# Peptides against a protein of PDB entry 5TUV: the designs that were tried, part 36

Target 1, 107 residues: chain A of PDB entry 5TUV
Amino acid sequence: KEVIDRLRYLKAEIEDLELKERELDQQKLWLQQSIKNVMDDSINNRFSYVTHEDICNCFNGDTLLAIQAPSGTQLEVPIPEMGQNGQKKYQINLKSHSGPIHVLLIN
Target 2, 107 residues: chain B of PDB entry 5TUV
Amino acid sequence: AQECQNLEVERQRRLERIKQKQSQLQELILQQIAFKNLVQRNRHAEQQASRPPPPNSVIHLPFIIVNTSKKTVIDCSISNDKFEYLFNFDNTFEIHDDIEVLKRMGM

## One batch from the design tools (peptide; aimed at target 1 M39 T73, target 2 P62)

Design b2_p20_1_s3 (made by RFdiffusion4, then SolubleMPNN; from b2_p20_1, 8 letters changed)
Fold by OpenDDE base, seed 4:
Structure b2_p20_1_s3 (fold): chain B 107 residues (1-107), chain C 107 residues (1-107), chain A 20 residues (1-20)
Amino acid sequence: as target 1 above (107 residues)
Amino acid sequence: as target 2 above (107 residues)
Amino acid sequence: QKVLKKTLDYVPTEWELVMR
């Protein structure tokens, strides 16, 4: 029956897709670990920076803050809500667990 | 027929997930390439200058860029160990991660 | 309160909307 053949085909294809998805998951994990290893390398880490000029070339003449923080630093941005004074609060919270945070005013 | 339809829906769902994962993986690869290009650029630049850049002239990865109006008033509270930062803005701001910056730099 | 959260890391992370 045509339907039976279609069912068999679909089941087989789904099985192949499952394998493909697992392969991609594994590749992602390996790549993520590779990225960490590469960036933690002493030589690469030494040169893993951008300059003030780089930042200025990427953005217009507004106030630009560069915030450097250790990996694992948690960034929180509350959705702006009305404060007690009726003003919306625009806030950024940063919490590092492994080292100090460094802030630079770019322009 | 209903079973066939169910499997076709499942097939399509898996195909979409795979497509998304492939895209995400490709993005990670490009980011890794960008990082390597950044390191290479900086290494070459320092060799040409025969000196490292001044400490406060560069922003080390990982970092974020906060962009806001020149008129925005920014208040910052910092913990004693500089592990925790609280920024208060009187107006809206934009946050850009280092990945976006590297893209804008053409890395 | 709704809060957008992100972790700074060498491996890019996605923003997450959470309730505080």
Scores: peptide ipSAE 0.646, ipTM 0.909, DockQ to the pose 0.872
OpenDDE base, seeds 1, 2, 3, 5: peptide ipSAE 0.636, 0.630, 0.645, 0.631; ipTM 0.907, 0.906, 0.909, 0.908

Design b2_p20_1_s4 (made by RFdiffusion4, then SolubleMPNN; from b2_p20_1, 7 letters changed)
Fold by OpenDDE base, seed 4:
Structure b2_p20_1_s4 (fold): chain B 107 residues (1-107), chain C 107 residues (1-107), chain A 20 residues (1-20)
Amino acid sequence: as target 1 above (107 residues)
Amino acid sequence: as target 2 above (107 residues)
Amino acid sequence: QKVLVKTLSYVPTEWKEVMK
């Protein structure tokens, strides 16, 4: 009887949790779309930038590249492996589908 | 009972997923707040300066930051339309997204 | 070759492992 009651309780709770999870999924979708809308807003977009100073304040004196690209740009980083010359390859591949990529050397 | 144990495992699994989703939603909200603060900062700064910043002095979202040693040799191949970039490094590098940068900026 | 792939976006994206 105790086991049966526990089973019933667990089943009911799992059902409630499933509803909660679906609610969160919907909230995420809504929020993601909201973010896109906010970012695409003309006024917000005009001021959606950081400065060289901002970047320098975040990182210390190594070579810093800032790569700006349109949303949806694909970034590929091959897992370093030995090349034909026996040297590990360190690469970044960028592919944009909607606009040009812009690169800035910070320092 | 084994059935009870199975349901408890499932319950815990769902609880963990819900927790993760809740955390992700909170992060999205914080990112929106950070973005709002960034926009507000930039608007205010440009108003005080009575001019926009120089075009090549700012990095527009979305962007990534590549950090590597000053000794690292970087080669870049660019497509004619600037939609495709290939970077080759002779050593390791780090990639940071704009979200992380905003966090580091304290936005 | 295994490649890590990420999409630049206004919303957070995760790295994915892809075979190339």
Scores: peptide ipSAE 0.630, ipTM 0.907, DockQ to the pose 0.882
OpenDDE base, seeds 1, 2, 3, 5: peptide ipSAE 0.610, 0.617, 0.627, 0.608; ipTM 0.904, 0.904, 0.907, 0.906

Design b2_p20_2 (made by RFdiffusion4)
Pose (drawn by RFdiffusion4):
Structure b2_p20_2 (pose): chain A 104 residues (1-83, 87-107), chain B 106 residues (1-49, 51-107), chain P 20 residues (1-20)
Amino acid sequence: KEVIDRLRYLKAEIEDLELKERELDQQKLWLQQSIKNVMDDSINNRFSYVTHEDICNCFNGDTLLAIQAPSGTQLEVPIPEMGQKKYQINLKSHSGPIHVLLIN
Amino acid sequence: AQECQNLEVERQRRLERIKQKQSQLQELILQQIAFKNLVQRNRHAEQQARPPPPNSVIHLPFIIVNTSKKTVIDCSISNDKFEYLFNFDNTFEIHDDIEVLKRMGM
Amino acid sequence: SKLKYSKTLNFVENEKVDYV
């Protein structure tokens, strides 16, 4: 039949696709680890910053609010319901205080 | 027969997912070289100048909140711990450290 | 209120989850 070996063929491709994903899952997991190791060198943390000019060049006009918090800080944004609509940002930081810079 | 329809849908799924994974994989690489160059760029600027800590500097990780000039922004801290509440009377946008690093080049 | 999305700030990837 046309269908029974449309199966055997498809069932012979997915394992190549399955192993390709396993490989891609391993590559991503120790690429992320290598990223973590670089951003926590004490020397590299010293220069892991951006200036006002940089932000202004990438955001034309308006009011800009820069919010800095430790890693793992959770940011929750509810739906713009009505109660006047509500536009709000819920910030939860367990590892430390947050720093807010008003960009001009 | 429906074992044929199930695997064709599953195949495209795996394909569409394996493709997106290869995309975020190079984005992660781009994230590292952008971070390395950003560090190298700041070291070079410090040899021609040190900028003060609370001003003119934003440490990673961070977010950028963009809204209109006529928008009022309120900041509230309550009795509950480890909580921050920001209110806007109008719409806003949130951008990440990764995106701003891309917009500036590397 | 229901959540539109949540996000976790990270050095590696900002984990964004959509509820809508």

Design b2_p20_2_s1 (made by RFdiffusion4, then SolubleMPNN; from b2_p20_2, 10 letters changed)
Fold by OpenDDE base, seed 3:
Structure b2_p20_2_s1 (fold): chain B 107 residues (1-107), chain C 107 residues (1-107), chain A 20 residues (1-20)
Amino acid sequence: as target 1 above (107 residues)
Amino acid sequence: as target 2 above (107 residues)
Amino acid sequence: SKLLYSMTLSKVEYKITYYT
């Protein structure tokens, strides 16, 4: 019966897809760890920076703040809401747990 | 049959998740390549200059870029240890991460 | 509500939020 055959095929395919998804999840974790290892390497870390020129070439005409903070720093951007004075609040909250945050004004 | 339809829906859902995860993995690979290219660029540049850049002339990873109008008033409250920052803007802003910057740089 | 970010290059998924 065609329906029975289709059911069997679909079930088998879904099982294969489940295995594939788990494989991808594992690969993601491995790749993330690989990236971390590369970035944490002392030599790579020494040269892991961009210049003011790099930033200026990426953006034009506006005020640019470069905020450098340790990995894992929490960045919170509240959804703009009306303040007590009736004005929308545009905010950025930063919280580091492992080191100081450094801010540079670019151009 | 209804069972076939249900399984086909599930199959499609799993296929979409797999597609998304594959895309995410590709993105991570590109990030790693971009980072390695950045390191190579900077290493070569410092070799040519025979000195490292001044400490405040570069932005070390990880970082974010905040882009706002030249007319935007920015107020910043900083904790004593510089672990916590609160930025207040009187107008809208954009946030760009270091990954996007590396992409814009062509790394 | 708040949008939460982790400052890491190893992020697979990230959301760049524009308030324009």
Scores: peptide ipSAE 0.040, ipTM 0.860, DockQ to the pose 0.285
OpenDDE base, seeds 1, 2, 4, 5: peptide ipSAE 0.049, 0.024, 0.035, 0.061; ipTM 0.865, 0.848, 0.863, 0.857; seeds 1, 2, 5 fail the geometry check

Design b2_p20_2_s2 (made by RFdiffusion4, then SolubleMPNN; from b2_p20_2, 9 letters changed)
Fold by OpenDDE base, seed 2:
Structure b2_p20_2_s2 (fold): chain B 107 residues (1-107), chain C 107 residues (1-107), chain A 20 residues (1-20)
Amino acid sequence: as target 1 above (107 residues)
Amino acid sequence: as target 2 above (107 residues)
Amino acid sequence: SQLAYTMTLSKVENEVTYYV
């Protein structure tokens, strides 16, 4: 019947979509590895930076903190709940595991 | 039939996931291109200057940019092992990753 | 965790990079 035929069609299509999704997942994995390899290259790493001017061109009118930390550094921003002094907590928690954290104040 | 309807819903879910993954893949490609362009720019600039930039003038990847009001007071507390940082703000802030910065730079 | 050092960043410290 038409319903049975539709079911067969849908099942077949879903199977094809599963294959496509797996293909995309693999491509993403490969690309991520490629990016890592490019960034870890000694020459590329040497030149993997932005300047003060670059940041200033991207942002205007505010105080800017540039925080550079090694890959894998843990960053946490808790929900701004009320503190003991009755003021909301606006915080950034950073934990580095493999190197120093560098802070540059801009504007 | 109910089964047909369920499969159609699943089909649609998979199609949406595939679409999202395709978009994410393209974004990764653009990120890699942006990074390569950044490296090329910096290499060329240093060649012209015949020296690397001053260490205090650049921000190495990976980094984040914290944007807050000029009136915001920022306190930074560092742990004993110097690997944990707590930034306290008396007002709201925004965080921008290096990927967004590169996008804004037009890389 | 216990803190060993505290600093306040302000406008007077603009364009200064801190290495810790």
Scores: peptide ipSAE 0.070, ipTM 0.857, DockQ to the pose 0.034
OpenDDE base, seeds 1, 3, 4, 5: peptide ipSAE 0.082, 0.083, 0.083, 0.085; ipTM 0.865, 0.863, 0.865, 0.864; seeds 1, 3, 4, 5 fail the geometry check

Design b2_p20_2_s3 (made by RFdiffusion4, then SolubleMPNN; from b2_p20_2, 9 letters changed)
Fold by OpenDDE base, seed 1:
Structure b2_p20_2_s3 (fold): chain B 107 residues (1-107), chain C 107 residues (1-107), chain A 20 residues (1-20)
Amino acid sequence: as target 1 above (107 residues)
Amino acid sequence: as target 2 above (107 residues)
Amino acid sequence: SQLLYSMTLSKVVNEVTYYV
């Protein structure tokens, strides 16, 4: 196949792909806003929860902590480092900016 | 020609990116459906019980689940306003978000 | 200090960042 023809074909296809990608980007943005609106609805928000039973059915045989926090809460896990006592430090840091954090022990 | 090869690589890159975006969009759709199903379930359950669940018996979205061995010792430091939490574990742990939980619940 | 894992809780999508 001629190089010039191949170049034209590829450029045209890439242009079509660019259009498709922009379409997907817009759809994602729309859907994200839709989800936000649905979850922020007063009625939906009232019923947006899971139970202890729900969690227990999803996990078996371990200690389970449920941590509920406001949207925007930041969770950080530092790289484990050796402590002064020779024990590796496994940590979770939580920081909320809009409300309190709630923790429940499930198992 | 080298230009053709470059464009072919670019084309393939865009195709893969589009595929990823399509997958992400589908995931968001499923998340919205799962949430709506959760709300419907809870609304129906509360109607049947004629009361809301006790505040500490449910986990409101958004939340995360921390899973660790039963042998793991967990220490927690909390700020006065409960906006900041520091968890210390003497062993490894797993984190699961609410989206994964809803999936495991079959929502 | 370096982080292994970072997440921002969201009603839309939980944003996760992995660090090297």
Scores: peptide ipSAE 0.332, ipTM 0.888, DockQ to the pose 0.876
OpenDDE base, seeds 2, 3, 4, 5: peptide ipSAE 0.029, 0.032, 0.249, 0.218; ipTM 0.855, 0.859, 0.880, 0.877

Design b2_p20_2_s4 (made by RFdiffusion4, then SolubleMPNN; from b2_p20_2, 12 letters changed)
Fold by OpenDDE base, seed 4:
Structure b2_p20_2_s4 (fold): chain B 107 residues (1-107), chain C 107 residues (1-107), chain A 20 residues (1-20)
Amino acid sequence: as target 1 above (107 residues)
Amino acid sequence: as target 2 above (107 residues)
Amino acid sequence: SQLAYKMTLSKVENQITYFT
């Protein structure tokens, strides 16, 4: 029957799609590991930086903070709450467990 | 018939998810290329200058950029070991990761 | 009402993110 044949076709196709998705998941893991290896390379790590000028060229007319922190540093932005003066609190919380955090003020 | 419809919906869902994963893989590839281009640029620049940049003139990866109005008051509390930072803003701000910065730089 | 911040890559408020 047409419906039965369609069901079989769809089930087979979904199975193929599952295989494709698993393939993509594996490729993602491999690529992520590759990126990590490239970034952890001593030579690449030495030159893995941007300049003050680079940042200024990317953003205009604002106060800019450049915050460098070790991998694994926790970034938290809590939902704004009312402060003591009745003003909403806009916060950024940073917590590193492996090294110091460095902050540059960019004009 | 209902089972056929359910499988067709599932098929379409999986196709869209696969498409998204393919796009994410492409983004990772571009990120890796951008990083390599950054490293190459910096190596060449330091060769031409015959010296590394001053330590406080560059920001090392990984980093984030926080931008806000020049009128925004920013308070920062820092732990003695610089492992913990608390930023308070009296107005809204934007956070940009290093990946976006590299994109804006044209890397 | 007003957004407190804008984050790249569609990051969500109160979500813990890690430097990579």
Scores: peptide ipSAE 0.211, ipTM 0.866, DockQ to the pose 0.100
OpenDDE base, seeds 1, 2, 3, 5: peptide ipSAE 0.031, 0.030, 0.052, 0.065; ipTM 0.860, 0.857, 0.860, 0.861; seed 3 fails the geometry check

Design b2_p20_3 (made by RFdiffusion4)
Pose (drawn by RFdiffusion4):
Structure b2_p20_3 (pose): chain A 104 residues (1-83, 87-107), chain B 106 residues (1-49, 51-107), chain P 20 residues (1-20)
Amino acid sequence: KEVIDRLRYLKAEIEDLELKERELDQQKLWLQQSIKNVMDDSINNRFSYVTHEDICNCFNGDTLLAIQAPSGTQLEVPIPEMGQKKYQINLKSHSGPIHVLLIN
Amino acid sequence: AQECQNLEVERQRRLERIKQKQSQLQELILQQIAFKNLVQRNRHAEQQARPPPPNSVIHLPFIIVNTSKKTVIDCSISNDKFEYLFNFDNTFEIHDDIEVLKRMGM
Amino acid sequence: SYTSEESFQVSLTYLGLEPV
């Protein structure tokens, strides 16, 4: 039949696809680890910053609010319901205080 | 027969997912070289100049909140701990550290 | 980027914004 070996063929490709994903899952997990190791060198953390000019060049006009918080800080944005509509940002930081810079 | 329809749908799924994973994989690489160059760029600027801490500098990780000039922004802290509430009377946009690093080149 | 037209919950890390 045309269908029974449309199976054997498809069932012979997915393992290549399955192993390719396993490989891609391992590559991603120790690429992320290598990224974590670089951003927590004490020397590298010293220069891991951006200036006002950089932000202004990438955001034309308007009011800009820069919010800095430690890693793992959770940011929750509810739906713009009505109650006047509500546009709000719920910020939860357990590892430390947040720093807010008003960009001009 | 429906064991044929199930695997064709599953195949495309795996394909569409394996493709997106290869995309976030190179984005992660781009994230590192952008971070490395950003660090190298700041070291070079410090050899021609040190900028003060609370001003003119934003440390990673961070977010950028963009809204209209006529938009009023309120900041509230309550009795509950580890909570921050920002209110806007109008729409806004949130951008990440990764995107700003891309917009500036590297 | 994210807009105020939708709801979401994310964590801010050195890997960027990740869904919770």

Design b2_p20_3_s1 (made by RFdiffusion4, then SolubleMPNN; from b2_p20_3, 10 letters changed)
Fold by OpenDDE base, seed 5:
Structure b2_p20_3_s1 (fold): chain B 107 residues (1-107), chain C 107 residues (1-107), chain A 20 residues (1-20)
Amino acid sequence: as target 1 above (107 residues)
Amino acid sequence: as target 2 above (107 residues)
Amino acid sequence: MLTSETAASYRLTHLGLLPV
């Protein structure tokens, strides 16, 4: 009796949670699309940039490369491996399919 | 009894997923707000300056920032069309996306 | 934040870097 009631309760709650999770999934999708639309707006796109100063204010003392690439660009960071000369190889591989990649040295 | 325990575990798992998804949604909201704030800032700045910033002084979204030591030697191989980049570093580096940068900027 | 030791594949999107 008590077990049956508990089972019924838990099943009902899980069902409600499933609905909630689906709702959140839809909201995420909607929001992602909304962000895309906002960023793709011509006026917003015109002003969608940061300055060298902005970047410098966010980071200190290091060499900073700014890499602007089209949305969809693939980024690969391989496992560092020992090179032939005994030096570890640290790599970044970028591949764009929709436009050129631009690299700026900030400092 | 065992079935109840199984369902309770499932319930907890779903609750955790929901929590994670809620957090992700909040991050997306913050991203959108940050972007809008960035646009507003830039529009205002250009209005005050009565001119746009020089093209090479700004970094358009989307972008990433690569941070490495000033002593790091960076080699870059670029495809003819600039669609592919291979960066080789002789030391460690960090990568930050534009979302993180906007956060650091306080947008 | 990603590091040189983070062996992974990512895609640059309007939402930042997302894992592939």
Scores: peptide ipSAE 0.606, ipTM 0.910, DockQ to the pose 0.890
OpenDDE base, seeds 1, 2, 3, 4: peptide ipSAE 0.603, 0.599, 0.604, 0.605; ipTM 0.909, 0.907, 0.909, 0.909

Design b2_p20_3_s2 (made by RFdiffusion4, then SolubleMPNN; from b2_p20_3, 9 letters changed)
Fold by OpenDDE base, seed 5:
Structure b2_p20_3_s2 (fold): chain B 107 residues (1-107), chain C 107 residues (1-107), chain A 20 residues (1-20)
Amino acid sequence: as target 1 above (107 residues)
Amino acid sequence: as target 2 above (107 residues)
Amino acid sequence: MLTSSEGASYRLTYLGLLPV
């Protein structure tokens, strides 16, 4: 009796949790679309930028490369491997399919 | 009894997933807010300056920032159409997306 | 934040870097 009651309770709770999870999934989808719409707005797009100063204020003392690339650009960071000269290879591979990539040296 | 235990494990798993999804939603909300704040800032700044910033002084979204030592030697191979980039570094680097940058900016 | 040793694939989107 007690086990049966516990089973019923747990099953009911899990069902409620499933509903909650689906709700969250839908909210995520909605919010993602909302963000996309906001960013795609012509006025917002016009002002969707940061300055060199902004970047410099966020980072200190290092070489900073700013890479602007179209949405959908693929980024590959391979696991570093030893090169022929004994130097580890640290690499970034970028592949865009919808437009050119722009690189700026910040500092 | 064993079935109860299995369901309790499942319940806990679902609760954790829900928690993760809730966190992800909050991050998306913050992203949208940050973007709107960025746009508002830039609009206001341009209004005050009565001109847009120079084209090469700003970085349009989406972008990434590569951070590496000033001593790092960077080699870049670019495709003819600039759709493909291969960066080689002789030392370690870090990559930060625009979302992180906006966070660091306090947007 | 990603590091040079990440060994991962990502896609740049309007939502930042997303894992492939």
Scores: peptide ipSAE 0.608, ipTM 0.912, DockQ to the pose 0.898
OpenDDE base, seeds 1, 2, 3, 4: peptide ipSAE 0.590, 0.592, 0.601, 0.600; ipTM 0.910, 0.908, 0.911, 0.910

Design b2_p20_3_s3 (made by RFdiffusion4, then SolubleMPNN; from b2_p20_3, 10 letters changed)
Fold by OpenDDE base, seed 5:
Structure b2_p20_3_s3 (fold): chain B 107 residues (1-107), chain C 107 residues (1-107), chain A 20 residues (1-20)
Amino acid sequence: as target 1 above (107 residues)
Amino acid sequence: as target 2 above (107 residues)
Amino acid sequence: MLTSETGGSYRLTHLGLLPV
């Protein structure tokens, strides 16, 4: 009796939550596509940049490399392992498939 | 009774997923806003300067910033077509994407 | 933020770095 009513209530709520989750999934997909479209717009693309000053204002006291790469570029950061000299290897591997990668030294 | 408990656990699980998805959606919205603000800033700046910035003074999206110590030795191997980069560091580094940079810029 | 110690595989997209 009471258990049955509770079960019915919970099942109904879960169904509502399922609908909400699907709605959010759709909204996420839509927004992702919207962002892509906005960024790919010719005018927006023309102005899609930051300056050296912008970067310097965000970071202090370190060497900064700015790496511009095409969308879809693969980035691999291996887990540091001990090298032959007993020193950990810190690496970044970049692989682009659609265009060249550009590296700028900021500081 | 046990079924009721199971459904309550499932309900909570779904609520948490929804919460996470809502947060992710909000982040996407902020990303789009930040990008639009960046474009607007740059358009305005170029209008005031009556010229675009020098090509080598800006970093086009998408990009990443590698932050490492001034003392870090960086070796870079580049493919002929500049599609592949291998960076070796003798010390630790941090990587920040353009989204984070825009956040730090207050966009 | 990604560090040299965390490791991982990522893809640079219009949405920033996304895990592969």
Scores: peptide ipSAE 0.693, ipTM 0.914, DockQ to the pose 0.883
OpenDDE base, seeds 1, 2, 3, 4: peptide ipSAE 0.688, 0.686, 0.686, 0.692; ipTM 0.913, 0.912, 0.913, 0.914

Design b2_p20_3_s4 (made by RFdiffusion4, then SolubleMPNN; from b2_p20_3, 10 letters changed)
Fold by OpenDDE base, seed 4:
Structure b2_p20_3_s4 (fold): chain B 107 residues (1-107), chain C 107 residues (1-107), chain A 20 residues (1-20)
Amino acid sequence: as target 1 above (107 residues)
Amino acid sequence: as target 2 above (107 residues)
Amino acid sequence: MLTSSEAGSYRLTHLGLLPV
C-alpha cells in the first residue's frame, strides 16, 4: 500500500539522518580539538595576535578596551542595577585562574 | 496516516538539527582558517620587518574588545591576587570576542 | 557580540567567548 511504502521510506530516511547527525557530532568534536591543538602550537602562539590598527579598522571611534586573558578566564556580566547615586551600573567581572589579565586602551 | 505525519515531523526535526550542526561546523572551519591566515600574515610581516612588533602594540589571543561611548566613565579594580578584574561603567557597553574581530578583519 | 544587557556567565576559550 502507498501508506505502508511511505512509512517504510520515512523510517529508512530517519535512520540515515541519525547516522548523518552522529557523523557531524564527531566531526565537530574533532575540529574543536584540532583548533585547540593549532592554537596551542608554540609557533602559532607566537604569531597569535592582532594590532591596534587591526582593531581600529574593525570599530568606529568609541572607547575601545582590549582585554587579553588566558583561555578559561571567567567573564561575568551582572544584571544592571542602580548605583549609590541612583545611576545605573554596568559591570564586567573577570576571573583568571592561570595567568595575568592585560588591558590596553585602543581608542 | 497519523503515524506518517508523526514521522514526517520527526524527519523535519532531524533535518533542521543537521542543518544547524552543518552551519556550526562551517563556522568552526572558518575560525580555523581565519586563525591560520592571521598567523601567516603576522609571520610574513615580521619577516619583512626583520623584527617582532613592539610588545605593547599587539594583542594576543584570546582577547575581548569592550566598546563603549567616549563619554562613558570606566573604573577598574584589581584584586590582590591580580587575577580578578572588576570594570564599572556608567553607560552601556558591547563585548566582541577575537573570533568576531578576525571576521571583521576579513581573515 | 555581547551587550551590557545580556547578563550571564561566560568563559574565554580557544573558540571565543562562550556561555557557561
Scores: peptide ipSAE 0.657, ipTM 0.914, DockQ to the pose 0.870
OpenDDE base, seeds 1, 2, 3, 5: peptide ipSAE 0.654, 0.650, 0.650, 0.657; ipTM 0.913, 0.911, 0.913, 0.914

Design b2_p20_4 (made by RFdiffusion4)
Pose (drawn by RFdiffusion4):
Parts: sequence; C-alpha cells; structure tokens
Structure b2_p20_4 (pose): chain A 104 residues (1-83, 87-107), chain B 106 residues (1-49, 51-107), chain P 20 residues (1-20)
Amino acid sequence: KEVIDRLRYLKAEIEDLELKERELDQQKLWLQQSIKNVMDDSINNRFSYVTHEDICNCFNGDTLLAIQAPSGTQLEVPIPEMGQKKYQINLKSHSGPIHVLLIN
Amino acid sequence: AQECQNLEVERQRRLERIKQKQSQLQELILQQIAFKNLVQRNRHAEQQARPPPPNSVIHLPFIIVNTSKKTVIDCSISNDKFEYLFNFDNTFEIHDDIEVLKRMGM
Amino acid sequence: MSIIYKTELPREDHHLKVED
C-alpha cells in the first residue's frame, strides 16, 4: 500500500530528528552553562553595565524607566482589564533590593 | 491510516521545534559575544576616563520600561515582602537587556 | 542571569507590549 510504507519512511526519519533534538538539547544546556560562568567572573561583573547614552540611542523619545534587580527576579504583568483599565507590573525580588533609574 | 496522519503532524511539529531550537542556540551565542564585547568596550572607556555607581550606569540584568511622556508612573510597596507594584494610567512596553545589547551593536 | 516573566499576554522573544 501507499500508506504502509509512507509510515516506514516517516518512522525512519523521526529518529534522525529525535537524535538531532537530543543533541540540540545538550548543546543548549552547556551553552547556557558557559554563559553563566562568564557573567559571574568578578572582573566581568565589574564591567557588565550600560550608560544613559546607549539607552537613549536605542529608544527614541518618551519616558524611559530602567529597572535593575538580581537574577531570578520574577516579573508578572496582568491583563489590561477594567475596574479605568489597569496597566501594572508586579515585581517580586527575593535575593535583594531593586534599583530604578529614570532615563532622560 | 490515522497512524499515518498522526506521525505527519508529529513530524512537522518536531521539525518546527528543532528549527526554533537552532535559532535560540545561535541567539545564545550572539548573547555571549555581545556581552564579551560590551565588557571589553567598558574597559577601554575607563582607560580614557571612573563613572559613579548610581548615576550614568545600569548593571545587568535589567529591563527598560517605555511609555508616553503624559503617562503617570506610580511605585507602590506594601506590607507583603519581596513585592513591588508599578502602575500606569496608559499602555507601556518592556524591553530586555538582550535586546538593548543588540540594538547598540554588541 | 535573567529576569523571569509571567504573563498571559502575547510576548515576543525580548519584547512585551501591553495594549488596550
């Protein structure tokens, strides 16, 4: 039949696709690990910052609010329902205080 | 027959997912070279100048919140711990550290 | 190091728009 070896063929490709994903899952997990190791060198953390000029060049006009918090800080944004509509940001920081810079 | 329709849908799924994973894989690489160059760029600027801590500097990780000039922004802290509440009377946008690094080059 | 996002709105890879 045309269908029964449309199966054998498809069932012979997905394992190549399955192993390719396993490989891509391993590559991504120790690429992320190598990224974590670089951003927590004490020397690298010393220079892991951006200036006002940089932000202004990438955001034309308006009011800009820079919010800095430790890693793992959770940010929750509810739906713009009505109660006047509500536009709000719920920030939860367990590892430390947050720093807010008003960009001009 | 429906074992044929199930695997063709599953195949495309795996394909569409394996493709997106290869995309975020190179984006993660781009994230590292952008971070390395950003660090190298700041070191060079410090050899021609040190900027003060609370001003003119934003440490990673961070977010950028963008809204209109006529928009009022409120900041509330309550009795509950480890909570921050920001209110806007109008719409806003949130951008990440990764995107700003891309917009500035590297 | 990253910030974790929780939302039911359509969010892009690194851009979130909140609209009417």

